# Peptides against a protein of PDB entry 5LHZ: the designs that were tried, part 90

Target 1, 78 residues: chain A of PDB entry 5LHZ
Amino acid sequence: QLLKSVFVKNVGWATQLTSGAVWVQFNDGSQLVVQAGVSSISYTSPNGQTTRYGENEKLPDYIKQKLQCLSSILLMFS

## One batch from the design tools (peptide; made by RFdiffusion4, then SolubleMPNN)

Design b2_p26_6_s3 (from b2_p26_6, 12 letters changed)
Fold by OpenDDE base, seed 3:
Structure b2_p26_6_s3 (fold): chain B 78 residues (1-78), chain A 26 residues (1-26)
Amino acid sequence: as target 1 above (78 residues)
Amino acid sequence: SSDKELIENIRKMVKELHEKTLEELS
């Protein structure tokens, strides 16, 4: 279930789920999902391909940028 | 590494957000 959705200017939509996940839908069509208690993050590219990244994996720069953005978004929820 | 630290920080923030939300809804 959706708990809270917020519009983030020049970024997209960020949604908090009752499951503990945070779901960001970026304006470029990509998505990030981070779930409480799950060690990997989920990235979906604009073409619909989903990749999971663990903490010991090298991150593409564009994903690092989106994660930095997510950190700022999470401060908005708190 | 910096990548590992970034993911760990995000995971920590999401976990804390969830815990606080559950507490507020109780």
Scores: peptide ipSAE 0.680, ipTM 0.908, DockQ to the pose 0.795
Fold by OpenDDE base, seed 2:
Structure b2_p26_6_s3 (fold): chain B 78 residues (1-78), chain A 26 residues (1-26)
Amino acid sequence: as target 1 above (78 residues)
Amino acid sequence: SSDKELIENIRKMVKELHEKTLEELS
């Protein structure tokens, strides 16, 4: 269930869920989901393919960029 | 690694956000 949604200029939409997840829908059609208490993050590419990344995996640069963006977005919810 | 640190930082921030939210809603 949605708790709070914010428009992020030049990025897209970010939504906080009551479950503890944060869901970002990027303008390029990709998505990120980070769930409280879950060790992996979920990335969905514009074509709909979903990949999960754990702490010990090497991240593609585009994922790192979006995670850095997410860190800034998270400050908007506090 | 830097990748591990990045993921850990994000997870920490999300966890703290959730915990704060739960506290505020209780």
Scores: peptide ipSAE 0.681, ipTM 0.909, DockQ to the pose 0.764
Fold by OpenDDE base, seed 4:
Structure b2_p26_6_s3 (fold): chain B 78 residues (1-78), chain A 26 residues (1-26)
Amino acid sequence: as target 1 above (78 residues)
Amino acid sequence: SSDKELIENIRKMVKELHEKTLEELS
């Protein structure tokens, strides 16, 4: 279930789920999902391909950028 | 590594957000 959704200018939409997940839908069509208690993050590319990244994996630069953005977004929910 | 730290920080923030939310709803 959706708990709270916020519009982020020039970024997209960020939604907090009752499950503890945060779901970001970026303007470029990509998505990030980070779930409380889950060790990996989920990235879905605009073409629908989903990739999971763990803490010990090398991150593509575009993923790092989106995670940095997510960090700022998370502060908006606090 | 910086990548590991980034993911760890994000996960920590999400966890704390959820815990605070649960606390507020209690």
Scores: peptide ipSAE 0.681, ipTM 0.908, DockQ to the pose 0.777
Fold by OpenDDE base, seed 1:
Structure b2_p26_6_s3 (fold): chain B 78 residues (1-78), chain A 26 residues (1-26)
Amino acid sequence: as target 1 above (78 residues)
Amino acid sequence: SSDKELIENIRKMVKELHEKTLEELS
């Protein structure tokens, strides 16, 4: 269930779910999901491949960039 | 910041957002 969706210029859409997750749909077709209480984040590439990243894993640069973007988006929700 | 710090910061923000939302909906 969706609680709030916001359009972010030059980024895409960010949605807050009743489950406690935040779901970002980027313009490049990729997606990022961060769930409250879950230690890993979920990234889905444009081709639909999903990868989970834990806190102790080395992150690809493109993932770090999207996470930084998400950080800024989360400030907007607060 | 480290990769771990980045993920942790995001997780904290998401957690806080959820908790705040639950409180507002109560």
Scores: peptide ipSAE 0.680, ipTM 0.908, DockQ to the pose 0.751

Design b2_p26_6_s4 (from b2_p26_6, 15 letters changed)
Fold by OpenDDE base, seed 2:
Structure b2_p26_6_s4 (fold): chain B 78 residues (1-78), chain A 26 residues (1-26)
Amino acid sequence: as target 1 above (78 residues)
Amino acid sequence: SEDAKLIQEIRELVAKLHQKILEELE
């Protein structure tokens, strides 16, 4: 269930769920989902392919960029 | 690694936000 949704200029929409998840819908059609208590993050590409990334693997640069963006967004929810 | 630190940072921030939600629901 949705708790809060915010429009992020030049990024897209970020939504906080009561479940503890944060969901970002980027303007390029990609998505990130980070769930409290889950060790991996979920990335969905614009074509709908979903990939999970954990702490022990190398991240693509475009994922790093989106995660850095997410970091700043999370501070806005605080 | 830097990648691990980034993911951990995100996870910690999300965890803190969730904790606030849980506290507000009590």
Scores: peptide ipSAE 0.583, ipTM 0.872, DockQ to the pose 0.740
Fold by OpenDDE base, seed 1:
Structure b2_p26_6_s4 (fold): chain B 78 residues (1-78), chain A 26 residues (1-26)
Amino acid sequence: as target 1 above (78 residues)
Amino acid sequence: SEDAKLIQEIRELVAKLHQKILEELE
């Protein structure tokens, strides 16, 4: 169930779910999902491949960039 | 590490948002 969806210029859509998840759909076709209470984040590439990243692993630069963007979005939701 | 801090920051923000939802439903 969707709670709130926000259009972010030059980024895409960010959606807050009643489940506690935040779902970002980027303009490049990639997606991020962060679920409350889950230690890893989920990234889906434009081709549909999903990868989970934990706190203790090295992140690709493009992932870090998207996470920084997500951080800014989350601050707006608060 | 920087990567760990970034993920942790995001997780904390998401957790706070979820907590607000739960409180609003009470």
Scores: peptide ipSAE 0.582, ipTM 0.871, DockQ to the pose 0.749
Fold by OpenDDE base, seed 3:
Structure b2_p26_6_s4 (fold): chain B 78 residues (1-78), chain A 26 residues (1-26)
Amino acid sequence: as target 1 above (78 residues)
Amino acid sequence: SEDAKLIQEIRELVAKLHQKILEELE
């Protein structure tokens, strides 16, 4: 169930769900999904390919950049 | 590692937000 969606300037849209998921849709067409209680994060590239990353995996630089952005977005919801 | 710390930070923030949602829905 949708709880809140906010527009983030120069980033895209961030959505909070009652399930505990946070869903970010970036302007470049990529997406991030982080679910409460799940150890991995989900990244979807602009071409639609989805990859899950665990906490012990080496992250591509572009993923790290998105996550740093997400950190700032999450502070907006707090 | 730095990557692990970043993911952990995100997970903690999301967990805290979810807890607030659960409390509001009760």
Scores: peptide ipSAE 0.580, ipTM 0.872, DockQ to the pose 0.748
Fold by OpenDDE base, seed 4:
Structure b2_p26_6_s4 (fold): chain B 78 residues (1-78), chain A 26 residues (1-26)
Amino acid sequence: as target 1 above (78 residues)
Amino acid sequence: SEDAKLIQEIRELVAKLHQKILEELE
């Protein structure tokens, strides 16, 4: 269930779920999902391919950029 | 690693947000 959705200019939409997940839908069609209590993050590319990344993995630069953006968004939710 | 620190930061922020929700339900 959706708890709160926030429009972020030039980024997209960020949604907090009652489950504890945060779901970001970027303008480029990609998505990030971070769930409380789960060690990996989920990235879905514009073509629909989903990949999970853990803390011990090397991240592509475009993922790092989106995570940095997500960090800023999460601080806005707090 | 820097990548690990970034993911950990995100996870901590999400956990804190969820904790606020749980506390509100008390």
Scores: peptide ipSAE 0.580, ipTM 0.870, DockQ to the pose 0.736

Design b2_p26_7_s1 (from b2_p26_7, 15 letters changed)
Fold by OpenDDE base, seed 1:
Structure b2_p26_7_s1 (fold): chain B 78 residues (1-78), chain A 26 residues (1-26)
Amino acid sequence: as target 1 above (78 residues)
Amino acid sequence: VEEDRELLKKIRELVAKLQEEQLKKA
């Protein structure tokens, strides 16, 4: 199910899944999952709580920061 | 909210493009 995993210094691990999703495991224990073709993203906090965020929601700042980081990572994958 | 929407959109598009490239190689 894992297609490609990349270590990102000071961030964690970014993995592309065979499903088309990208899974980021941050050093703080949180996780982001973005699935191709799915409008919402999944964030899992260090305590294991998972929250879905859609395109019509105001995002918490810490989520936006992680997404900006993910953006940079994805450009690196390309 | 609009800025957040655009951010999410950008991320999703990048992921989709990444998937497309991998499908080409498969």
Scores: peptide ipSAE 0.658, ipTM 0.898, DockQ to the pose 0.825
Fold by OpenDDE base, seed 5:
Structure b2_p26_7_s1 (fold): chain B 78 residues (1-78), chain A 26 residues (1-26)
Amino acid sequence: as target 1 above (78 residues)
Amino acid sequence: VEEDRELLKKIRELVAKLQEEQLKKA
């Protein structure tokens, strides 16, 4: 279930779920899902391929950029 | 890898705090 959705100019939509997850839908068609209490994050590329990233692996630069963006977005929910 | 780990940790902590705040309101 959806709890709160925030529109972010030139980025997309960020949604807080009742499950504790945050779901970001980027304008480029990609998606990020970060679940509270889960050590990995989920990235879905525009073509629908989903990849999980953990805490002990090198992140692609485009993922890091999206995560930096997400950190700023999360302040909008407070 | 260490810098990436710190970034993931930061994100997870922010999401966890957000969840905690909502749980308190419920």
Scores: peptide ipSAE 0.658, ipTM 0.898, DockQ to the pose 0.778
Fold by OpenDDE base, seed 3:
Structure b2_p26_7_s1 (fold): chain B 78 residues (1-78), chain A 26 residues (1-26)
Amino acid sequence: as target 1 above (78 residues)
Amino acid sequence: VEEDRELLKKIRELVAKLQEEQLKKA
């Protein structure tokens, strides 16, 4: 179930789920899913390929940029 | 790698805090 959806100008949509996850749908067609209590994050590219990133690996620059954006979005939910 | 780990940690903590606030409302 969806708890709250927020439209973010020039970014896309961010949705809080009853599962405790936050789901971001970016305008470029990519997606991020971050689940409370889970050590890895999920990124889906525009072509539908999904990759999980954990605590001990170097992140691609475009992932870091989207995560920085997500941190700002999460402040909108508070 | 350490900087990336801290970024992930920050995101996870914010999501966890968000969940905790919703649980208080329930």
Scores: peptide ipSAE 0.657, ipTM 0.897, DockQ to the pose 0.792
Fold by OpenDDE base, seed 2:
Structure b2_p26_7_s1 (fold): chain B 78 residues (1-78), chain A 26 residues (1-26)
Amino acid sequence: as target 1 above (78 residues)
Amino acid sequence: VEEDRELLKKIRELVAKLQEEQLKKA
């Protein structure tokens, strides 16, 4: 279930789920899911391929950029 | 990798805090 959905200009939609996860749907068709209590994050590319990234991996720059964006978005839910 | 780890940690902490606040409201 959805708790809150926020439209973020020039980014897309960010949604807080009842599960404790935050789901971001970017304008480019990609998605990020970050779940509370889970060490890895989930990225889905525009073509639908999903990859999980953990704490011991080098992140692609495009992932880092979206995570930086997400950090700002998360403050919008506060 | 360390910088990336810190970024992930930051994100996870923010999400955890967000969940914590929602639990307080429930």
Scores: peptide ipSAE 0.657, ipTM 0.898, DockQ to the pose 0.779

Design b2_p26_7_s2 (from b2_p26_7, 14 letters changed)
Fold by OpenDDE base, seed 5:
Structure b2_p26_7_s2 (fold): chain B 78 residues (1-78), chain A 26 residues (1-26)
Amino acid sequence: as target 1 above (78 residues)
Amino acid sequence: VEEDRALLREIRELVAQLQARQQAEA
C-alpha cells in the first residue's frame, strides 16, 4: 500500500509504502526498494532481474549512484 | 566494501527516520 509518491525531475518516482519501505522507480526502468530493519536493499534492473545487496559486498557503481540519488530524495521527504 | 557499507547504512537510517515519523503521525 502506498502512502506518498513524489515526482523527481530527471530521476523518476519515489514512493513511501505503508510498510515503511521506500520504493524508487527510475526513468531507466530500474527500481530500488529499501526497508528499514532489513540489512539488504533490493534492486531490479530494467529487464526485471532482482538482486539483493547486503552490507558486506562491493556495490556496482550504478547502484551507488542511485543510492546517492536516493539519499537526496529522502532528505526532501523530511 | 567499508565505504559501500557506510552508504547502505546511511540509506537505511534515513528510511528508518522516515518510518518513525510516519508512525508518530498515525
Scores: peptide ipSAE 0.677, ipTM 0.908, DockQ to the pose 0.834
Fold by OpenDDE base, seed 4:
Structure b2_p26_7_s2 (fold): chain B 78 residues (1-78), chain A 26 residues (1-26)
Amino acid sequence: as target 1 above (78 residues)
Amino acid sequence: VEEDRALLREIRELVAQLQARQQAEA
């Protein structure tokens, strides 16, 4: 369930779930889900393909860019 | 990989902090 949603201009929507997870819906149609206590993050591409990324693998540049964006968004929740 | 790991760690820490605040306010 949704706890709080924040609109970020030119980026998309970020939602904090009651589970503690953060769900980001980017304007390009992609999505990120980060769950507290889980070492991997979930990325869903615009075509609906979901991939999980952990701490022991090289991240694609577009993923890193979105994570950097997410970092800024998370600071907005504080 | 080390830089990528650091980025993931930062994100996870921020989410954990957010969750902790949520639980404290409940």
Scores: peptide ipSAE 0.677, ipTM 0.908, DockQ to the pose 0.795
Fold by OpenDDE base, seed 3:
Structure b2_p26_7_s2 (fold): chain B 78 residues (1-78), chain A 26 residues (1-26)
Amino acid sequence: as target 1 above (78 residues)
Amino acid sequence: VEEDRALLREIRELVAQLQARQQAEA
């Protein structure tokens, strides 16, 4: 299920799954899941509420910030 | 919305590239 988990200082953990998804667990308790081939992303808030975001909706700023962070992490993997 | 779409696309492409690399190394 888990291929590789990387600890990211001041961010949290980033994990690549055998499914092809990347799972980020942030220090604030929130989570992001991005699956290859899936158009939407999954965000789970610290209280456990999960929301999916697609390409035709405005993203909350805090989501965009976490995605920018994820972008940097993914570049580190390469 | 265009900026948000571009950001999502970038993330998805990077994840796809990572998956392809792992499959090639396996």
Scores: peptide ipSAE 0.676, ipTM 0.907, DockQ to the pose 0.840
Fold by OpenDDE base, seed 1:
Structure b2_p26_7_s2 (fold): chain B 78 residues (1-78), chain A 26 residues (1-26)
Amino acid sequence: as target 1 above (78 residues)
Amino acid sequence: VEEDRALLREIRELVAQLQARQQAEA
């Protein structure tokens, strides 16, 4: 269930779920899901392929860029 | 990898803080 959704210009939508997760839908069609208490993040590419990234692997640059964007968004929620 | 780990940790911590506030307000 959705708790709060915020439109972010030139980025997309960021939604806090009742589960405690944050779900970001980027304008390029990709998605990020970050769940509190879970060590990995979920990335879904525009073609619908989902990949999980943990704390012990190298992140693709495009993922890091989106995470940096997410960081700023999360600070906006505060 | 260390830098990436730090980034992931930061994100997770921010999300956890949001969740904590949510639970406190519920």
Scores: peptide ipSAE 0.677, ipTM 0.908, DockQ to the pose 0.828

Design b2_p26_7_s3 (from b2_p26_7, 13 letters changed)
Fold by OpenDDE base, seed 3:
Structure b2_p26_7_s3 (fold): chain B 78 residues (1-78), chain A 26 residues (1-26)
Amino acid sequence: as target 1 above (78 residues)
Amino acid sequence: VKEDAELLKEIRKLVKELQEKQLEAE
């Protein structure tokens, strides 16, 4: 179930799910999914390719940028 | 790599806290 969807100016949409997941849909067509209790995050590129990233991995710069954005969004939900 | 790990840790922490608040409201 969807709990709450928030529009973020110049970013996209962020959705909180009853599953404990947070789903972000960026304006460039990419997506991030972070699930509570799961160590890895999911990134989907605009072309639909999905990649999982765990701890202790070197992250691509574009992923780090979007994670920083997500951090700000999560603080907004608080 | 350590910086990346800390970033992921922060994200996971915030998501967990968000879930906890959600569960408390139910």
Scores: peptide ipSAE 0.631, ipTM 0.891, DockQ to the pose 0.716
Fold by OpenDDE base, seed 2:
Formats: sequence, structure tokens, C-alpha cells
Structure b2_p26_7_s3 (fold): chain B 78 residues (1-78), chain A 26 residues (1-26)
Amino acid sequence: as target 1 above (78 residues)
Amino acid sequence: VKEDAELLKEIRKLVKELQEKQLEAE
């Protein structure tokens, strides 16, 4: 369930879940989910396709951009 | 790839810390 949701200007919505996950819904319709204790992150494209990325993979540039944004958002939650 | 790994590690670290704070608040 949802613990805290924050509107992020020009980005979308970021939500902290009671599960320990952080869920970002971007304005372009894509989503990122990062779960505490899980080594991979989940990206869902606007068309609903979900891909998981781990630490030993080359990330697409658009994923890296969204992750950089997420990093800033996480600092907001702290 | 190492840069990508460091980015993911940073993200995971921040999420873990956020969870720890959340658990303390409960």
C-alpha cells in the first residue's frame, strides 16, 4: 500500500510504498520501481512492457536519465 | 557498464536507507 506520494514538477509522481519500494510514474507514461533488498530495478515502458535491470548490465540512455532523476527524488524523501 | 552499476548501487542504497527510516518510524 501507499505510504507517501509526492508530485514532482516536470517529472510525475513518486510514491513510497509500505513494502519498502519506491514507485515513480513519469509523465511520459513510463514507470520505475525500486524495491529495497532487491538487486534489480523494474522499468515499464508507456506501452506496458516491463524490463528488469541489474548491476551488471548496460543501461539504455533513457533509463539512466530516469534513474538520475530518481536519485534526486530519493534525496527529497530523506 | 561500471558507471551503470554504480548508478544502480546508489539508487539501491538510497532506497534501503529510506526503508530503514520508514521502519524506525513504525
Scores: peptide ipSAE 0.635, ipTM 0.893, DockQ to the pose 0.785; fails the geometry check
Fold by OpenDDE base, seed 5:
Structure b2_p26_7_s3 (fold): chain B 78 residues (1-78), chain A 26 residues (1-26)
Amino acid sequence: as target 1 above (78 residues)
Amino acid sequence: VKEDAELLKEIRKLVKELQEKQLEAE
């Protein structure tokens, strides 16, 4: 279930789920899902391919950029 | 890799804190 959705100018939409997950829909068509209690994050590319990233692995630069953006968004939810 | 791990840890921490606040509000 959706709990709260926030529009972020020039970024997209960020949604807090009752499950404890945060779901970001970026304007470029990509998506990030971060679930509380789960060590990996889920990235879905615009073509629909989903990849999970965990700690201790090198992240693509575009993923890091989106995560930095997500960090700022999460602070707004506080 | 260590730097990337720290970024993920930060994100996970923030999401966990957000969940905790949500649970407290219920």
Scores: peptide ipSAE 0.633, ipTM 0.892, DockQ to the pose 0.737
Fold by OpenDDE base, seed 4:
Structure b2_p26_7_s3 (fold): chain B 78 residues (1-78), chain A 26 residues (1-26)
Amino acid sequence: as target 1 above (78 residues)
Amino acid sequence: VKEDAELLKEIRKLVKELQEKQLEAE
């Protein structure tokens, strides 16, 4: 279930789920999902391919950029 | 890789805190 959705200018939509997950839908069609208590994050590319990333692996630059954006979004929810 | 790990840790921390605040509000 959706708890709260916020529009982020020039980024997309960020949604807090009742499950404790945060779901970001970027304008480029990609998505990020971060679930509380889960050590990996989920990235879905515009073509629908989903990849999970953990803490001990090298992240693509475009992922890091989106994560930095997510950090600022999460601070907005606080 | 260490930098990437710190970024993910920060994200996880923020999401956890967000969940905790949500639970406390209920």
Scores: peptide ipSAE 0.633, ipTM 0.891, DockQ to the pose 0.796

Design b2_p26_7_s4 (from b2_p26_7, 14 letters changed)
Fold by OpenDDE base, seed 4:
Structure b2_p26_7_s4 (fold): chain B 78 residues (1-78), chain A 26 residues (1-26)
Amino acid sequence: as target 1 above (78 residues)
Amino acid sequence: VEEDRELLQEIRRLVAELQRQQQLEA
């Protein structure tokens, strides 16, 4: 279930789910899902491929950029 | 890797805090 959705200019949509997850749909067609209590994040590329990233691996620069963007978005929710 | 780890942990912390706020308001 969707709890709250926020439109972010030049970024996309950020949605808080009742499950506690945050789902971001970027304008480039990619997506991020971060679930509370789960150590890995889910990234879906514009072509639909999904990859999970953990806290003990090197992140691609484009992933880090989107996570930094997500950090700013999460601060908006507070 | 250490910087990446810290970034992920920050995100996870913020999401967890958001969940706690949700639970308090419910």
Scores: peptide ipSAE 0.669, ipTM 0.903, DockQ to the pose 0.812
Fold by OpenDDE base, seed 5:
Structure b2_p26_7_s4 (fold): chain B 78 residues (1-78), chain A 26 residues (1-26)
Amino acid sequence: as target 1 above (78 residues)
Amino acid sequence: VEEDRELLQEIRRLVAELQRQQQLEA
């Protein structure tokens, strides 16, 4: 279930789920899902391919950029 | 890798904090 959605100019939508997850839908068609209590994050590319990233691997730059953006977005919910 | 780990941990921490806030408001 959806709890709260926030529109972010030039980025997309960020949604808090009742599950504790945060779901970001970027304008480029990609998505990020970060679930509380889960060590990995989920990235879905515009073509629908989903990849999970953990804490001991090198992140692609575009993922890091989106995560930096997400960090700022999360402050909007507090 | 270390910097990437720190970034992931920051994100996870923030999301966990939001979840705690949600639970307190329920």
Scores: peptide ipSAE 0.670, ipTM 0.903, DockQ to the pose 0.770
Fold by OpenDDE base, seed 3:
Order: sequence, then C-alpha cells, then structure tokens
Structure b2_p26_7_s4 (fold): chain B 78 residues (1-78), chain A 26 residues (1-26)
Amino acid sequence: as target 1 above (78 residues)
Amino acid sequence: VEEDRELLQEIRRLVAELQRQQQLEA
C-alpha cells in the first residue's frame, strides 16, 4: 500500500510504498521504481515498455536526468 | 560507467535510509 505521496511541481508524483520502494510518476508518462535492497532500478517508458538498469551498464542521458531529479525529490521525504 | 554507478548507489542509499526511518516510525 501507499505510505506517502509528494507532488513535485513540473515533474510529477513520488510515492513511498510500505514495501520500502519509491515510485515516481513523471508528467511525460514515464515511471521509475527504486526498491531498497535491490541493485537495479526499473524504468517504464510512456509506451509501457519496462527496462531494468544495474550498476555495470551505461545509462541513457534521459535516465540520468530523471535519477538526478529523484535525488532531489528524496530529500523531500526526510 | 563509474559515474553512472555512483548515481545509482546514491539513489539506493537514500531509499534505504527512508525505509529505515519508516520502520522506526511504525
């Protein structure tokens, strides 16, 4: 279930789940899921395609941009 | 790749900290 949802102006919504995961829904229709204790992150494109990214691969620039945004968002939950 | 790894690790660290805080408040 959902614990806390934060609205981020010009970005979208970020939600903390009881599982320990953080779920971000961006305004462009894409999504990120980061789960505590899992080494990879999950990205879903606007068309619904899901890709997992780990620590040993080069990230696309648009993914890095969203992760940088997520870093700032996570400070809002503390 | 190294800077990308550091970014992922930072995100994972922050999420893990949030989970610990959640457990303390439960």
Scores: peptide ipSAE 0.668, ipTM 0.903, DockQ to the pose 0.797
Fold by OpenDDE base, seed 1:
Structure b2_p26_7_s4 (fold): chain B 78 residues (1-78), chain A 26 residues (1-26)
Amino acid sequence: as target 1 above (78 residues)
Amino acid sequence: VEEDRELLQEIRRLVAELQRQQQLEA
């Protein structure tokens, strides 16, 4: 279930789920899901392919960029 | 990789904090 959704200009939508997860839907059609207590994050590409990234792997630059964006968004939530 | 790890951990920490805040407001 959805708790709160915020529109972020030139980015997309960021939603906090009742589960505690944060779900970001980017304008390019990609998505990020970060769940509290889970060591990996989930990225879904515009074509629907989902990849999980953990803490011991090199991240693609485009993923890092989206994560940096998410970091800024999360700071806005608080 | 270390920088990437720290980024992920930062994100996870922030999400966890949001969850705690949510629970406090519930």
Scores: peptide ipSAE 0.670, ipTM 0.904, DockQ to the pose 0.822

Design b2_p26_8_s1 (from b2_p26_8, 14 letters changed)
Fold by OpenDDE base, seed 2:
Structure b2_p26_8_s1 (fold): chain B 78 residues (1-78), chain A 26 residues (1-26)
Amino acid sequence: as target 1 above (78 residues)
Amino acid sequence: SEQEKKLQEQLEAILKKIQRFLENSS
């Protein structure tokens, strides 16, 4: 279930779920889900393909950029 | 409320997690 959402101009929507996870819907059609206590993060590309990444693996640059973006967005929730 | 406090703590944990992912990928 959804708790609250934040709109970010030229980026998309970030939503905190009742589970505590954060779900980002980017304007390019991709999605990112991050949850504490889980060893991986989930990325869904615009074509619907979902990939899970571990903490110690090399991330694609576009994933790094979106994680950095999410970090900035989370400041809006506090 | 306790629920609000828990959700805030989870946001903070997510921030730390993101930083770990970025650092370990650099």
Scores: peptide ipSAE 0.663, ipTM 0.901, DockQ to the pose 0.864
Fold by OpenDDE base, seed 5:
Structure b2_p26_8_s1 (fold): chain B 78 residues (1-78), chain A 26 residues (1-26)
Amino acid sequence: as target 1 above (78 residues)
Amino acid sequence: SEQEKKLQEQLEAILKKIQRFLENSS
């Protein structure tokens, strides 16, 4: 269930769910879901392929960039 | 409200989680 959605120029939409998770829908068609209490993060590529990454896993650069972007977006929810 | 506080805490936890992911990946 959706709680609050924020439009981020040149990025996409960021939504906090009632579960507390944050769901980002990027303009490139990819998606990122991050929730506290879960050991992994979820990335969905534009082609619909979903990959879960662990905390100690080496992340692709594009994932790092999107996570950095998300960190900045989270300030908009404060 | 308590619900709002909980959700804010979740956001803060997510932020910390993201930082851990990034730091551990580098």
Scores: peptide ipSAE 0.664, ipTM 0.902, DockQ to the pose 0.883
Fold by OpenDDE base, seed 1:
Structure b2_p26_8_s1 (fold): chain B 78 residues (1-78), chain A 26 residues (1-26)
Amino acid sequence: as target 1 above (78 residues)
Amino acid sequence: SEQEKKLQEQLEAILKKIQRFLENSS
């Protein structure tokens, strides 16, 4: 279930789910899901491939950029 | 409500989690 959705110009949509997870749907067709209490983050590429990343691994630059973007978006939920 | 408070706390936890990921990736 969706709790709150925010449209972000030139980025896409960010949604907090009732589960507490944050789900970002980027304009490029990729998706990012982050949830507290889970040791990994989930990224889905535009082609539909999903990859989970652990907190101790080096992230691709495009993932880091999207996470940084998400950090700024979270301010819009408060 | 308690539900809203819990969800807000989760947002805060997510923000901290993201920072950990970014720091550990650098």
Scores: peptide ipSAE 0.664, ipTM 0.902, DockQ to the pose 0.847
Fold by OpenDDE base, seed 3:
Structure b2_p26_8_s1 (fold): chain B 78 residues (1-78), chain A 26 residues (1-26)
Amino acid sequence: as target 1 above (78 residues)
Amino acid sequence: SEQEKKLQEQLEAILKKIQRFLENSS
């Protein structure tokens, strides 16, 4: 279930779910889901392909950029 | 409320998780 959604200028929408997970819908059509207690993060490309990444693997640069962006967005929920 | 506190704790945990992912990928 959706709990709170925040519009982020030049980025997209960030939503916190009742589960505690954060779901980001970027303007480029990609999506990112991060939840505490889960060993991986989920990224969905604009074409709908979903990839899960573990915390010890090398991430593509565009994924790192989106994660850094999400870190900044989280401050908007405080 | 207890619900708000729990959700805030989840956000803080997510922030820490993201930092781990970025550090381990550097």
Scores: peptide ipSAE 0.664, ipTM 0.901, DockQ to the pose 0.895

